# Peptides against a protein of PDB entry 4CIC, part 15

Target 1, 148 residues: chain A of PDB entry 4CIC
Amino acid sequence: KVSTKGHYGVQAMFDLAQHFGEGPVSLKSIAERQGLSEPYLEQLIAVLRKAGLVKSVRGAQGGYILAREPRDIKVGDIIRVLEGPIAPVESVSQDDPEHSLKFDFSVTKSVWEKVKKSIEEVLDSITLADMLKDAEEAQMAQGYMYYI
Target 2, 147 residues: chain B of PDB entry 4CIC
Amino acid sequence: KVSTKGHYGVQAMFDLAQHFGEGPVSLKSIAERQGLSEPYLEQLIAVLRKAGLVKSVRGAQGGYILAREPRDIKVGDIIRVLEGPIAPVESVSQDDPEHSLKFDFSVTKSVWEKVKKSIEEVLDSITLADMLKDAEEAQMAQGYMYY

## One batch from the design tools (peptide; aimed at target 1 V2, target 2 K1 E83)

Design b1_p12_2_s4 (made by RFdiffusion4, then SolubleMPNN; from b1_p12_2, 8 letters changed)
Fold by OpenDDE base, seed 2:
Structure b1_p12_2_s4 (fold): chain B 148 residues (1-148), chain C 147 residues (1-147), chain A 12 residues (1-12)
Amino acid sequence: as target 1 above (148 residues)
Amino acid sequence: as target 2 above (147 residues)
Amino acid sequence: FKESIFTIPADE
């Protein structure tokens, strides 16, 4: 389950991808288009910037840009930056000693590792460029449905 | 993400699969072998029983059994019973009107649908019989490392 | 606290 943080992070990065090559976009404009609060978006952008996925531009027309081309940013990269490593099972916090998953059930662990691998493969197979292409195709399909 | 409930539910069902054909097992014995509290296991078993994955047997040697053969129970079936439908993104509860995902961003939704489908395919490809086979192979491999 | 990505909110 991707958290709200991961979900909105992908939306914000996709907004930046749609404006890639047009110059810096303001946080306010991203927040308005994506339906996010500006303070929440500031927190997300700060993490993404620290990870080197986003750059800040200073000046009167300042804002944010993607630090790399959309084809060089995977959805998996965004999720790992915002959420950390993909864990298929909630690691019961080490601090509750009684419910420590004492039984290293190798077989059940292997099931969750297969799930993890599958999620990673999907998220690492999708770039921001793929998402841009899918958006263009969807807009064209809607345009054709109005002409039929 | 599989919750603790889903994780322990799969462990309890796997314990029942290991004893399939040997008769009913007590909740106490499952709890001891799987490192679960008996009250927590009672809640899990109640849900699994209501869904028709487990049967209760009454009597002096009473307990629980799988309601179907291990090959006819997928890990995905267990997870759906305990957790409901696999949702790749937390659906923001409909009740907070301000943070309603108003923007039906079709493209971002499609990413999460692909993730959902992939998880479902994996969980539906693994049966309790497959898990039993994997356990037997692991035990044999450990036995050969000692000789 | 490694907030794991896939927290299913426990139904209250």
Scores: peptide ipSAE 0.036, ipTM 0.785, DockQ to the pose 0.149; fails the geometry check
OpenDDE base, seeds 1, 3, 4, 5: peptide ipSAE 0.035, 0.033, 0.035, 0.035; ipTM 0.774, 0.780, 0.782, 0.787; seeds 1, 3, 4, 5 fail the geometry check

Design b1_p12_3 (made by RFdiffusion4; failed a check: the pose's geometry)
Pose (drawn by RFdiffusion4):
Structure b1_p12_3 (pose): chain A 133 residues (1-84, 100-148), chain B 132 residues (1-84, 100-147), chain P 12 residues (1-12)
Amino acid sequence: KVSTKGHYGVQAMFDLAQHFGEGPVSLKSIAERQGLSEPYLEQLIAVLRKAGLVKSVRGAQGGYILAREPRDIKVGDIIRVLEGSLKFDFSVTKSVWEKVKKSIEEVLDSITLADMLKDAEEAQMAQGYMYYI
Amino acid sequence: KVSTKGHYGVQAMFDLAQHFGEGPVSLKSIAERQGLSEPYLEQLIAVLRKAGLVKSVRGAQGGYILAREPRDIKVGDIIRVLEGSLKFDFSVTKSVWEKVKKSIEEVLDSITLADMLKDAEEAQMAQGYMYY
Amino acid sequence: ADAVLTIVADAS
């Protein structure tokens, strides 16, 4: 199960990545395109801003923009920002979960927002039918 | 975060794997060795039994034993048993999570209870210091 | 803050 925070955090950062070249966009516009609750987004952006992943701009077309290029933002970076009598007895079971954790970390560090932008272009495109192989 | 069910399901199955050659063990003994609540374990075993992963034996010193050899039980098998106006718009974000799901499935399908038994022996051993 | 991922999903 993916947490609401992780899903919405990545969705919002990806929406900003899709508008990075065009410039700042309002939070309202992000919420509208992504189907997110504005209050929740406001809180989410506040953390991402403190983390240096997004920045606010005071322009007419003020609003929010990525603070780093998409190629320099791993999905794992976003997730890391949002997340927060004795004896020793080794647990092999826990070691299995450590392996699961490591594999997740590897996948999320292997994908950047730029990679997601490239995938978005390829997957949702249109073309003449003869070119589908 | 790992669910209580996944953690206790794997712990209980691994305890049974550690006692597979010796024979049946009571649920109380599993709960004691693994630090588990007996009521929760009993409910857990009932599902595992229905799925053919464990079997009850009448015996006298009877109890429960794995229904398949450890080498034929993947950790992923255990997890799978315990788990249970329109338009299309592709979500690249969801595709990321699908990749995460795939990697987890791959890790859990690559480890059997036999692998865990081998790891348990290697990690919790003792030997002359010169062999480290 | 909580974890992003929680695994093993709920039973039916």

Design b1_p12_3_s1 (made by RFdiffusion4, then SolubleMPNN; from b1_p12_3, 10 letters changed; failed a check: the pose's geometry)
Amino acid sequence: GDDILFLTEESA

Design b1_p12_3_s2 (made by RFdiffusion4, then SolubleMPNN; from b1_p12_3, 9 letters changed; failed a check: the pose's geometry)
Amino acid sequence: GESILELTEDAP

Design b1_p12_3_s3 (made by RFdiffusion4, then SolubleMPNN; from b1_p12_3, 8 letters changed; failed a check: the pose's geometry)
Amino acid sequence: EEDILEITEDAP

Design b1_p12_3_s4 (made by RFdiffusion4, then SolubleMPNN; from b1_p12_3, 10 letters changed; failed a check: the pose's geometry)
Amino acid sequence: GDDAFFLTEDSA

Design b1_p12_4 (made by RFdiffusion4)
Pose (drawn by RFdiffusion4):
Structure b1_p12_4 (pose): chain A 133 residues (1-84, 100-148), chain B 132 residues (1-84, 100-147), chain P 12 residues (1-12)
Amino acid sequence: KVSTKGHYGVQAMFDLAQHFGEGPVSLKSIAERQGLSEPYLEQLIAVLRKAGLVKSVRGAQGGYILAREPRDIKVGDIIRVLEGSLKFDFSVTKSVWEKVKKSIEEVLDSITLADMLKDAEEAQMAQGYMYYI
Amino acid sequence: KVSTKGHYGVQAMFDLAQHFGEGPVSLKSIAERQGLSEPYLEQLIAVLRKAGLVKSVRGAQGGYILAREPRDIKVGDIIRVLEGSLKFDFSVTKSVWEKVKKSIEEVLDSITLADMLKDAEEAQMAQGYMYY
Amino acid sequence: SPAVLTIVAPSS
């Protein structure tokens, strides 16, 4: 199960990545395109801003833009920002979950917003039918 | 975050794997060794039994034992047993989560209860200090 | 029955 915060955090950062070259966009526009609740997005952006992942701009087309290029933002970075008598007895079971954790970390660190932009172009494109191999 | 059911399901199955050669053990003994609640364990075992992963034995010093050898039970098998207008718009974000799901499935399918038994022996051993 | 794993962990 993916948490609401992880899904919406990545969605919103990806929407900003899709508009990075064009410039700032409003939070309302992000919520509209991504189907997100504006109050929740406002709170999410506030954390991402404090983390230096997004920045606000005061222009006519003010709004929000990525604070780092998409190629320099791993999906794992976004997730890391959003997340927060005695004796020793080794648990092999816990060691299995550590391996699960490590593999997830590896996957999320292997994908950047730039990689997602490239995938978005390839997967949702159109072309003459003869070119589908 | 790992669910209570995944954690306790794997713990209980591993306890049975540690006692597979010796024979059946009571549910109370599993709950005691693993720090589990007996009511929760009983419910858990019932599903595992229906799935053919564990079996009850009448015996006298009867109880429960694995229904398959540890080498034939993947951790992923245990997890899978315990778990249960219109338009198309591709979501690259969802594709990321699919990749996360795939990697977890791969890790859990690569580890059997036999692998856990081998790891348990190696990690919780004692030996002369010169051999470290 | 729900998923065994929940990803991204809770905030502090």

Design b1_p12_4_s1 (made by RFdiffusion4, then SolubleMPNN; from b1_p12_4, 10 letters changed)
Fold by OpenDDE base, seed 5:
Structure b1_p12_4_s1 (fold): chain B 148 residues (1-148), chain C 147 residues (1-147), chain A 12 residues (1-12)
Amino acid sequence: as target 1 above (148 residues)
Amino acid sequence: as target 2 above (147 residues)
Amino acid sequence: EGDILTLPEDAA
């Protein structure tokens, strides 16, 4: 499971993508639209800002904007910033190198590395622009169902 | 990340696969080889047994065996038994259906569904037999480095 | 009910 942090981080970034080009969005407005607590969102945004995915704009109409165009932000970039490297398994502490576990550990490790790679490939294949497009298509499809 | 439960479950099942055809393996021996606590392994094996992936053999040489051939057990089967459905995101409780979150929720959900599908495809593409083969190949490669 | 791909942050 993507962590709640990763999930909400992607939601917050997607909200900013939906408003890209419209100017700064307040944390309050993002929190309300995405069903997030404002304090939690503040923590997420702080990390995303430090990573250079979001910019803060100061002033009365201040808030946050995407630091890059939606097409230049992958879901994988957001997840890596919030959760670190996509690790397929919690790094069982490599602490005890000596025991006979090395060989079986290598085979099981390879399974998890394949899982990791697959996740990375998927997350790196999806941009915020792709998500915007999917949202637009879904909205159009809903609109057509009301006219039939 | 695969849970510790899933990870250790796959290790335990792989140990049983390595001994497949040799008869029952004791929990103690699995625990020792896989670096697992015996009580924790007992819990894992209980779940795996209930799911029909492992069988208990009674007697003085009793223990556990795979209930199926290694080729008939996918890593995905083990993970689903131990962890349930591969959910890409913790089901944020669909509790509040009414709020405007539906549409954005749908797009983000689709992302996680793609991730889920990808993981399932990978885990369902790997059997315990594939893992055995990989282990044999790795052992042969190590043997050749010592010559 | 820890699902498989708990990214490390879900365990906290």
Scores: peptide ipSAE 0.059, ipTM 0.813, DockQ to the pose 0.416; fails the geometry check
OpenDDE base, seeds 1, 2, 3, 4: peptide ipSAE 0.038, 0.039, 0.042, 0.041; ipTM 0.803, 0.808, 0.806, 0.807; seeds 1, 2, 3, 4 fail the geometry check

Design b1_p12_4_s2 (made by RFdiffusion4, then SolubleMPNN; from b1_p12_4, 11 letters changed)
Fold by OpenDDE base, seed 4:
Structure b1_p12_4_s2 (fold): chain B 148 residues (1-148), chain C 147 residues (1-147), chain A 12 residues (1-12)
Amino acid sequence: as target 1 above (148 residues)
Amino acid sequence: as target 2 above (147 residues)
Amino acid sequence: AGDILYLPEDAA
C-alpha cells in the first residue's frame, strides 16, 4: 500500500508537472489546487527537494519547479523518495508481541517479493509525462460528452 | 502494502495447507510452527472461519482445517478476507488535517487503480497449492546442496 | 456447517 505521504507526494509532483515550463509555483497554490495543508506540503516538498526531484526558486515570483522534465520522473521515483523501498508488507509495527518470531518463511517471502516486483514495474512504467497525457485525454473526453 | 494481519494470515493458511488431508491442526501447533502468539492466531482464525476459508473441528483431536482444497484458495482470497479490498493507497487516517479535501484527482486515482489491478492479478495468480509446490521445490533444492 | 464434529470413536 502507498501511504498518504506517497499519495499526496504524487499529487504535488503532478501539480508541478502541469505547470512545468511556466516558472515557479508557490506552495500555497499547490496546496489550494490539491486540497492539501500548506504545512504538510512543505514537509513533502522538503523531502522531494533534498532528493533532487524539485528545485526551489527564490525571489518575488519564487516557489518550486520540477528539477527534471516530467518524462524523466517516474511515479516509482517519487514513491521511493517519500516512502523508501517499495515494501509489499508493512513493517511489523512494534505492537507485535515480543514473541512473534519473524518467521520469514521463505515461501511467504517469495509471494511478497512477487507483489513487490509487480508494484515496482507498474510505478516505474508511469512517468509524470504519462500522467499529463492521461489528464489531457480525460479533459478531451469530458469536453466531447458536453457536446453530445 | 499487506499488513501484518495479512502476512500472518497467509502464513497460518499455508500451515493449514501443509497439513491438508491429515486432519485437524491445533492452534497451538500452528502458532509454534509459524512463530505467532496463540491469542493473535485465534483472532485471525476466527475471521478466516467466518469467511468460510477455515473450518473448526470439535473433539479430542479437534482443531482447524482448510474449508477448501489448497488449489481453490488464492492468496488474494485470504488478503481480501483479512484486509478487505486491496487498496493501493492506505486509507487517509483521521489524522489528516480537517481541510484535506479528498481531492480524488482522476489521474492520480488511475495510477493507484493500475497498482491495485497489478497487485490483485499477482495475488489471485497464487494459490495455496502453488505455495506448497514452491516449498517442495525449495526443500529438494536444499537437499541437493548437501550432496 | 462451519463446524465438523469428530467423535472420539473415529480416532480409532
Scores: peptide ipSAE 0.020, ipTM 0.777, DockQ to the pose 0.015
OpenDDE base, seeds 1, 2, 3, 5: peptide ipSAE 0.112, 0.118, 0.140, 0.124; ipTM 0.787, 0.790, 0.794, 0.797; seeds 1, 2, 3, 5 fail the geometry check

Design b1_p12_4_s3 (made by RFdiffusion4, then SolubleMPNN; from b1_p12_4, 11 letters changed)
Fold by OpenDDE base, seed 2:
Structure b1_p12_4_s3 (fold): chain B 148 residues (1-148), chain C 147 residues (1-147), chain A 12 residues (1-12)
Amino acid sequence: as target 1 above (148 residues)
Amino acid sequence: as target 2 above (147 residues)
Amino acid sequence: EEDILYLPEDAA
């Protein structure tokens, strides 16, 4: 499962990709377009910036830009930055030590590793550029539906 | 992400698969072998029973058995029963209505649908029989390392 | 929900 943090992080990064090459985008504008709270977005952007996926631009036209081209940012990169390693199983809360019997049954672990690998492969196969292309194709399809 | 419920559910079902054909298995014995609390296992088994994946056997040698052969139970079936539909995105808690602006940006939704499909394909490709085979192969490999 | 009843006599 992708967390809310991962979900909104991908939305914010996609918004920055849509404006890539147009200059810095304000957090306020991203928040408005993506339906995110500005304080929450600030936290996400701080993490993404620290990871080197986003750059901060200071000044009157200040804001944020992608640190790399959209084609060089995978969805998997964003998720790894925000959530860490893709864990297929929610970490059984360490708090119940008695239930923390990691009966690491090798077989059940193998199932979850396969799930993990599959998720990673999917997320690493999708770039922000791919998402931009999909958005353009969807807009064209909608435009054609209005003309019919 | 598979929940703790899904994780332990698969473990419990796998334990029942290992004993398939040997008769009913007590919840106590499953709990001991799988390192699960008996009360938690009771809750899991109740759901699995209601879904028709497990049968209850009453009597002196009572307990639980798989309702189907291990080859006819997919990991995906177990997860769907315990967790419902595989949601790739944790349901943003409906509680923040202002953040519930489902800006269902069609593009981001498409990403998560691809993830969902991939998870479903993996989980539906693995049966309890496949897990049994993998366990046997692992035991053989360990046995050969001791010689 | 077909509970299979094993009668004690069937354990012989």
Scores: peptide ipSAE 0.022, ipTM 0.778, DockQ to the pose 0.015
OpenDDE base, seeds 1, 3, 4, 5: peptide ipSAE 0.133, 0.114, 0.019, 0.140; ipTM 0.796, 0.798, 0.779, 0.803; seeds 1, 3, 5 fail the geometry check

Design b1_p12_4_s4 (made by RFdiffusion4, then SolubleMPNN; from b1_p12_4, 11 letters changed)
Fold by OpenDDE base, seed 1:
Structure b1_p12_4_s4 (fold): chain B 148 residues (1-148), chain C 147 residues (1-147), chain A 12 residues (1-12)
Amino acid sequence: as target 1 above (148 residues)
Amino acid sequence: as target 2 above (147 residues)
Amino acid sequence: EEDILYLPDDEA
């Protein structure tokens, strides 16, 4: 499962991708367009910046930009930065000693590893550029529906 | 992400698959072999039984059996019964009204739908029979390493 | 982390 953090992180990165080449965008503008709280977005952007996925631009027209072209940023990269390694199973909190019998039965582990691999393959196959293209196609399709 | 419930449910079902055709197994024996608490297993088995994946056998040698052959039970079936529909994103608890701006941006939704589909395809491609086969192969491989 | 300084005069 992708967390809320991962979900909103992808939204924020996608917003930056939509404005790529147009200069820096303010956090406020991203928050407004994506329906995110500005404080939450600040936290996300800080992590993404530290990971080298976004750059800050200082000045009167300052804000944030993608650090790389949309084609060079995979959704998987964003998720790994925000959530860490894709885990197919929620980490059983080690704190319940009675459930700490991590009988990591090898066969069940293999099932989850297959799930993990599948998720990784999907997320690593989708770039921000792919998302941009999909958005454009969707807009064109909507435009055609209005003319019919 | 698969929950602990889903994980343990698959373990329990796999244990039942390993004993398929041998008669009913007690919850105690499953719990011991799988490292699960018996009370927790009782809850899981109750759900699985209600969903028709397991049957209870009454009597002195009573317990539980798979309701279907291992080949006819997908991992995806177990997960859906225990967790409901496979959701790629954790449901944002509706309770934070400020985060309730479900701007379900269509494009991001499509990404998660692709992830969902991929997970479903994987889990629906694996049966308990496949897991049994994998276990046998692993045991054989270990046996060959000892020689 | 390269902070890019946006100079106001780059109206280019």
Scores: peptide ipSAE 0.022, ipTM 0.770, DockQ to the pose 0.016
OpenDDE base, seeds 2, 3, 4, 5: peptide ipSAE 0.022, 0.021, 0.019, 0.022; ipTM 0.774, 0.774, 0.773, 0.779

Design b1_p12_5 (made by RFdiffusion4; failed a check: the pose's geometry)
Pose (drawn by RFdiffusion4):
Structure b1_p12_5 (pose): chain A 133 residues (1-84, 100-148), chain B 132 residues (1-84, 100-147), chain P 12 residues (1-12)
Amino acid sequence: KVSTKGHYGVQAMFDLAQHFGEGPVSLKSIAERQGLSEPYLEQLIAVLRKAGLVKSVRGAQGGYILAREPRDIKVGDIIRVLEGSLKFDFSVTKSVWEKVKKSIEEVLDSITLADMLKDAEEAQMAQGYMYYI
Amino acid sequence: KVSTKGHYGVQAMFDLAQHFGEGPVSLKSIAERQGLSEPYLEQLIAVLRKAGLVKSVRGAQGGYILAREPRDIKVGDIIRVLEGSLKFDFSVTKSVWEKVKKSIEEVLDSITLADMLKDAEEAQMAQGYMYY
Amino acid sequence: ESEAAITIAAES
C-alpha cells in the first residue's frame, strides 16, 4: 500500500517537472490537473519548499517551480523528505524485511523526475500505426 | 512499515521451519518463543492451515508442523496467502509504484524458509575467535 | 505526517 503522502508528493513534484521549462504554476492548477485536495497540497508543498525541492516566485505568473532540475531529483529524495532488561537476539525475519527495504530504496533512487518525464513522453504519445512494432 | 500479519506470519512459519525435523510443536510454544499473542497466532495458523502451508497432527505430543518442506515455501508464498464516467489516463507515478511492487515480489520470491534456516545458523553461531 | 510511504503485507 502506498501512502497518500507518497502518492500525492510524487504526483505534485512530477506535475512541477512537466511545467519546469514553462515556468511557475499555481497550486490550484496542480490540484486541478492531478485531482488533489488543495488544502492537502498546500501542506505538502510547504514541506517540499523547506526541503529545497520547490520554490515560490512572486511574478504575475507567480506560483511554484522545482528548485532543482528534474535530473537532479530522485523519487527517493522526495520520499525521504516526506518521511520522518535489554538483550540482543538476531531475527532472521527482520533481516528479510531489511532486504525488502533495500530493494525499494534501490528502485526509488534509480528513477529521477527526468526519467519520469521521458517515460511520460513515450507512453502517452501518438503516432502513425505502422510505427508500432 | 511491515504489517503485524506479515511479521507474525513469517515469524510463526519460520519457527515451524526450525522445528520441522523434530516434529510437531504446540501453538503455545510458538507464541512463547516468538513473543506473540496466542489468540492472534491461532487465527493466523487457521488461514495458513487452510492454504496447505501448515498441518495439525493429533499425536500426543502432537501440535503443528509445516505441510511442505522449507525449501518449497517462499516468503512470498506466505505473504500471498495472508493478503486479500470512465476514461483512461496513464499515470507515470503509478508506474513507479508498480516497479516498487515488482522488486518487493522479486525479493520475497527469492527467499525460502530453507534459506532462512541457513542464514539463521550462520548469523547466530559461535566459533573460535581466530576464525572470524 | 511522519509515516512511512509504503506499508506491506497488505490487509485484506

Design b1_p12_5_s1 (made by RFdiffusion4, then SolubleMPNN; from b1_p12_5, 10 letters changed; failed a check: the pose's geometry)
Amino acid sequence: SNESALFLVEDP

Design b1_p12_5_s2 (made by RFdiffusion4, then SolubleMPNN; from b1_p12_5, 9 letters changed; failed a check: the pose's geometry)
Amino acid sequence: SSESALFLVEDP

Design b1_p12_5_s3 (made by RFdiffusion4, then SolubleMPNN; from b1_p12_5, 10 letters changed; failed a check: the pose's geometry)
Amino acid sequence: SNEDALFLVEDP

Design b1_p12_5_s4 (made by RFdiffusion4, then SolubleMPNN; from b1_p12_5, 11 letters changed; failed a check: the pose's geometry)
Amino acid sequence: SNDSAFFLVEDP

Design b1_p12_6 (made by RFdiffusion4; failed a check: the pose's geometry)
Pose (drawn by RFdiffusion4):
Structure b1_p12_6 (pose): chain A 133 residues (1-84, 100-148), chain B 132 residues (1-84, 100-147), chain P 12 residues (1-12)
Amino acid sequence: KVSTKGHYGVQAMFDLAQHFGEGPVSLKSIAERQGLSEPYLEQLIAVLRKAGLVKSVRGAQGGYILAREPRDIKVGDIIRVLEGSLKFDFSVTKSVWEKVKKSIEEVLDSITLADMLKDAEEAQMAQGYMYYI
Amino acid sequence: KVSTKGHYGVQAMFDLAQHFGEGPVSLKSIAERQGLSEPYLEQLIAVLRKAGLVKSVRGAQGGYILAREPRDIKVGDIIRVLEGSLKFDFSVTKSVWEKVKKSIEEVLDSITLADMLKDAEEAQMAQGYMYY
Amino acid sequence: SSGPVIEIVPPS
């Protein structure tokens, strides 16, 4: 199960990545395109801004823009920002979960927002039918 | 975050794997060794039994034992047993989560109870210090 | 009880 915060955090950061070259966009526009609740997005952006992942701009087309290029933002970075008598007895079971955790970390660190932009272009494109191989 | 059911399901199955050669053990003994609640364990075992992963034995010193050898039970098998207008718009974000799901499935399918038994022996051993 | 075993991103 993916948490609401992880899903919406990545969705919002990806929407900003899709508008990075064009410039700042409003939070309302992000919420509209991504189907997110604006109050929740406002809170999410506030953390991402404190983390240096997004920045606000005061322009007419003010609003929000990525604070780092998409190629320099791993999906794992976004997730890391959003997340927060005695004796020793080794648990092999816990070691299995550690391996699960490591693999997840590896996948999320292997994908950047730039990679997602490239995938978005390839997957949702259109072309003459003869070119589908 | 790992669910209580995944953690306790794997713990209980591994305890049974540690006692597979010796024979059946009581549910109370599993709950005691693993620090589990007996009511929760009983409910858990009932599902595992229906799935053919564990079997009850009448015996006298009867109890429960694995229904398949440890080498034939993947951790992923245990997890899978315990788990249960319109338009199209592709979500690249969801595709990331699909990749996460695939990697978890791969890790859990690559580890059997036999692998866990081997790891348990190697990690919790004692030996002359010169061999470290 | 029928949910996924693993939750990603863990609760705050």

Design b1_p12_6_s1 (made by RFdiffusion4, then SolubleMPNN; from b1_p12_6, 10 letters changed; failed a check: the pose's geometry)
Amino acid sequence: SNEDILLLPAPP

Design b1_p12_6_s2 (made by RFdiffusion4, then SolubleMPNN; from b1_p12_6, 9 letters changed; failed a check: the pose's geometry)
Amino acid sequence: GNGDIIELPEDE

Design b1_p12_6_s3 (made by RFdiffusion4, then SolubleMPNN; from b1_p12_6, 9 letters changed; failed a check: the pose's geometry)
Amino acid sequence: SNGDIITLPEDE

Design b1_p12_6_s4 (made by RFdiffusion4, then SolubleMPNN; from b1_p12_6, 11 letters changed; failed a check: the pose's geometry)
Amino acid sequence: SNEDILLLPEDE

Design b1_p12_7 (made by RFdiffusion4)
Pose (drawn by RFdiffusion4):
Structure b1_p12_7 (pose): chain A 133 residues (1-84, 100-148), chain B 132 residues (1-84, 100-147), chain P 12 residues (1-12)
Amino acid sequence: KVSTKGHYGVQAMFDLAQHFGEGPVSLKSIAERQGLSEPYLEQLIAVLRKAGLVKSVRGAQGGYILAREPRDIKVGDIIRVLEGSLKFDFSVTKSVWEKVKKSIEEVLDSITLADMLKDAEEAQMAQGYMYYI
Amino acid sequence: KVSTKGHYGVQAMFDLAQHFGEGPVSLKSIAERQGLSEPYLEQLIAVLRKAGLVKSVRGAQGGYILAREPRDIKVGDIIRVLEGSLKFDFSVTKSVWEKVKKSIEEVLDSITLADMLKDAEEAQMAQGYMYY
Amino acid sequence: FSSAVLEIVASS
């Protein structure tokens, strides 16, 4: 199960990545395109801004823009920002979960917002039918 | 975050794997060794039994034992047993989560209870200090 | 036991 915060955090950061070259966009526009609740997004952006992942701009087309290029933002970075008598007895079971955790970390660190932009272009494109191989 | 059911399901199955050669053990003994609640364990075992992963034995010093050898039970098998207008718009974000799901499936399918038994022996051993 | 075993991203 993916948490609401992980899903919406990545969605919103990806929407900003899709508008990075064009410039700032409003939070309302992000919520509209992504189907997110504006109050929840406002709170999410506030954390991402404190983390230096997004920045606000005061322009007419003010609003929000990525604070780092998409190629320099791993999905794992976004997730890391959003997340917060005695004796020793080794648990092999826990070691299995550590391996699961490591693999997840590896996948999320292997994908950047730029990679997602490239995938978005390839997967949602159109072309003459002869070119589908 | 790992669910209580995944953690306890794997713990209980591994305890049974540690006692597979010796024979059946009581549910109370599993709960005691693993620090589990007996009511929760009983419910858990019932599902595992229906799935053919564990079997009850009448015996006298009867109890429960694995229904398949440890080498034939993947951790992923245990997890899978315990788990249960319109338009199209592709979501690249969802595709990321699909990749995460795939990697987890791969890790859990690559580890059997036999692998865990081997790891348990190696990690919790004692030996002369010169061999470290 | 019908829910997911794992929950990702962990709570704050």

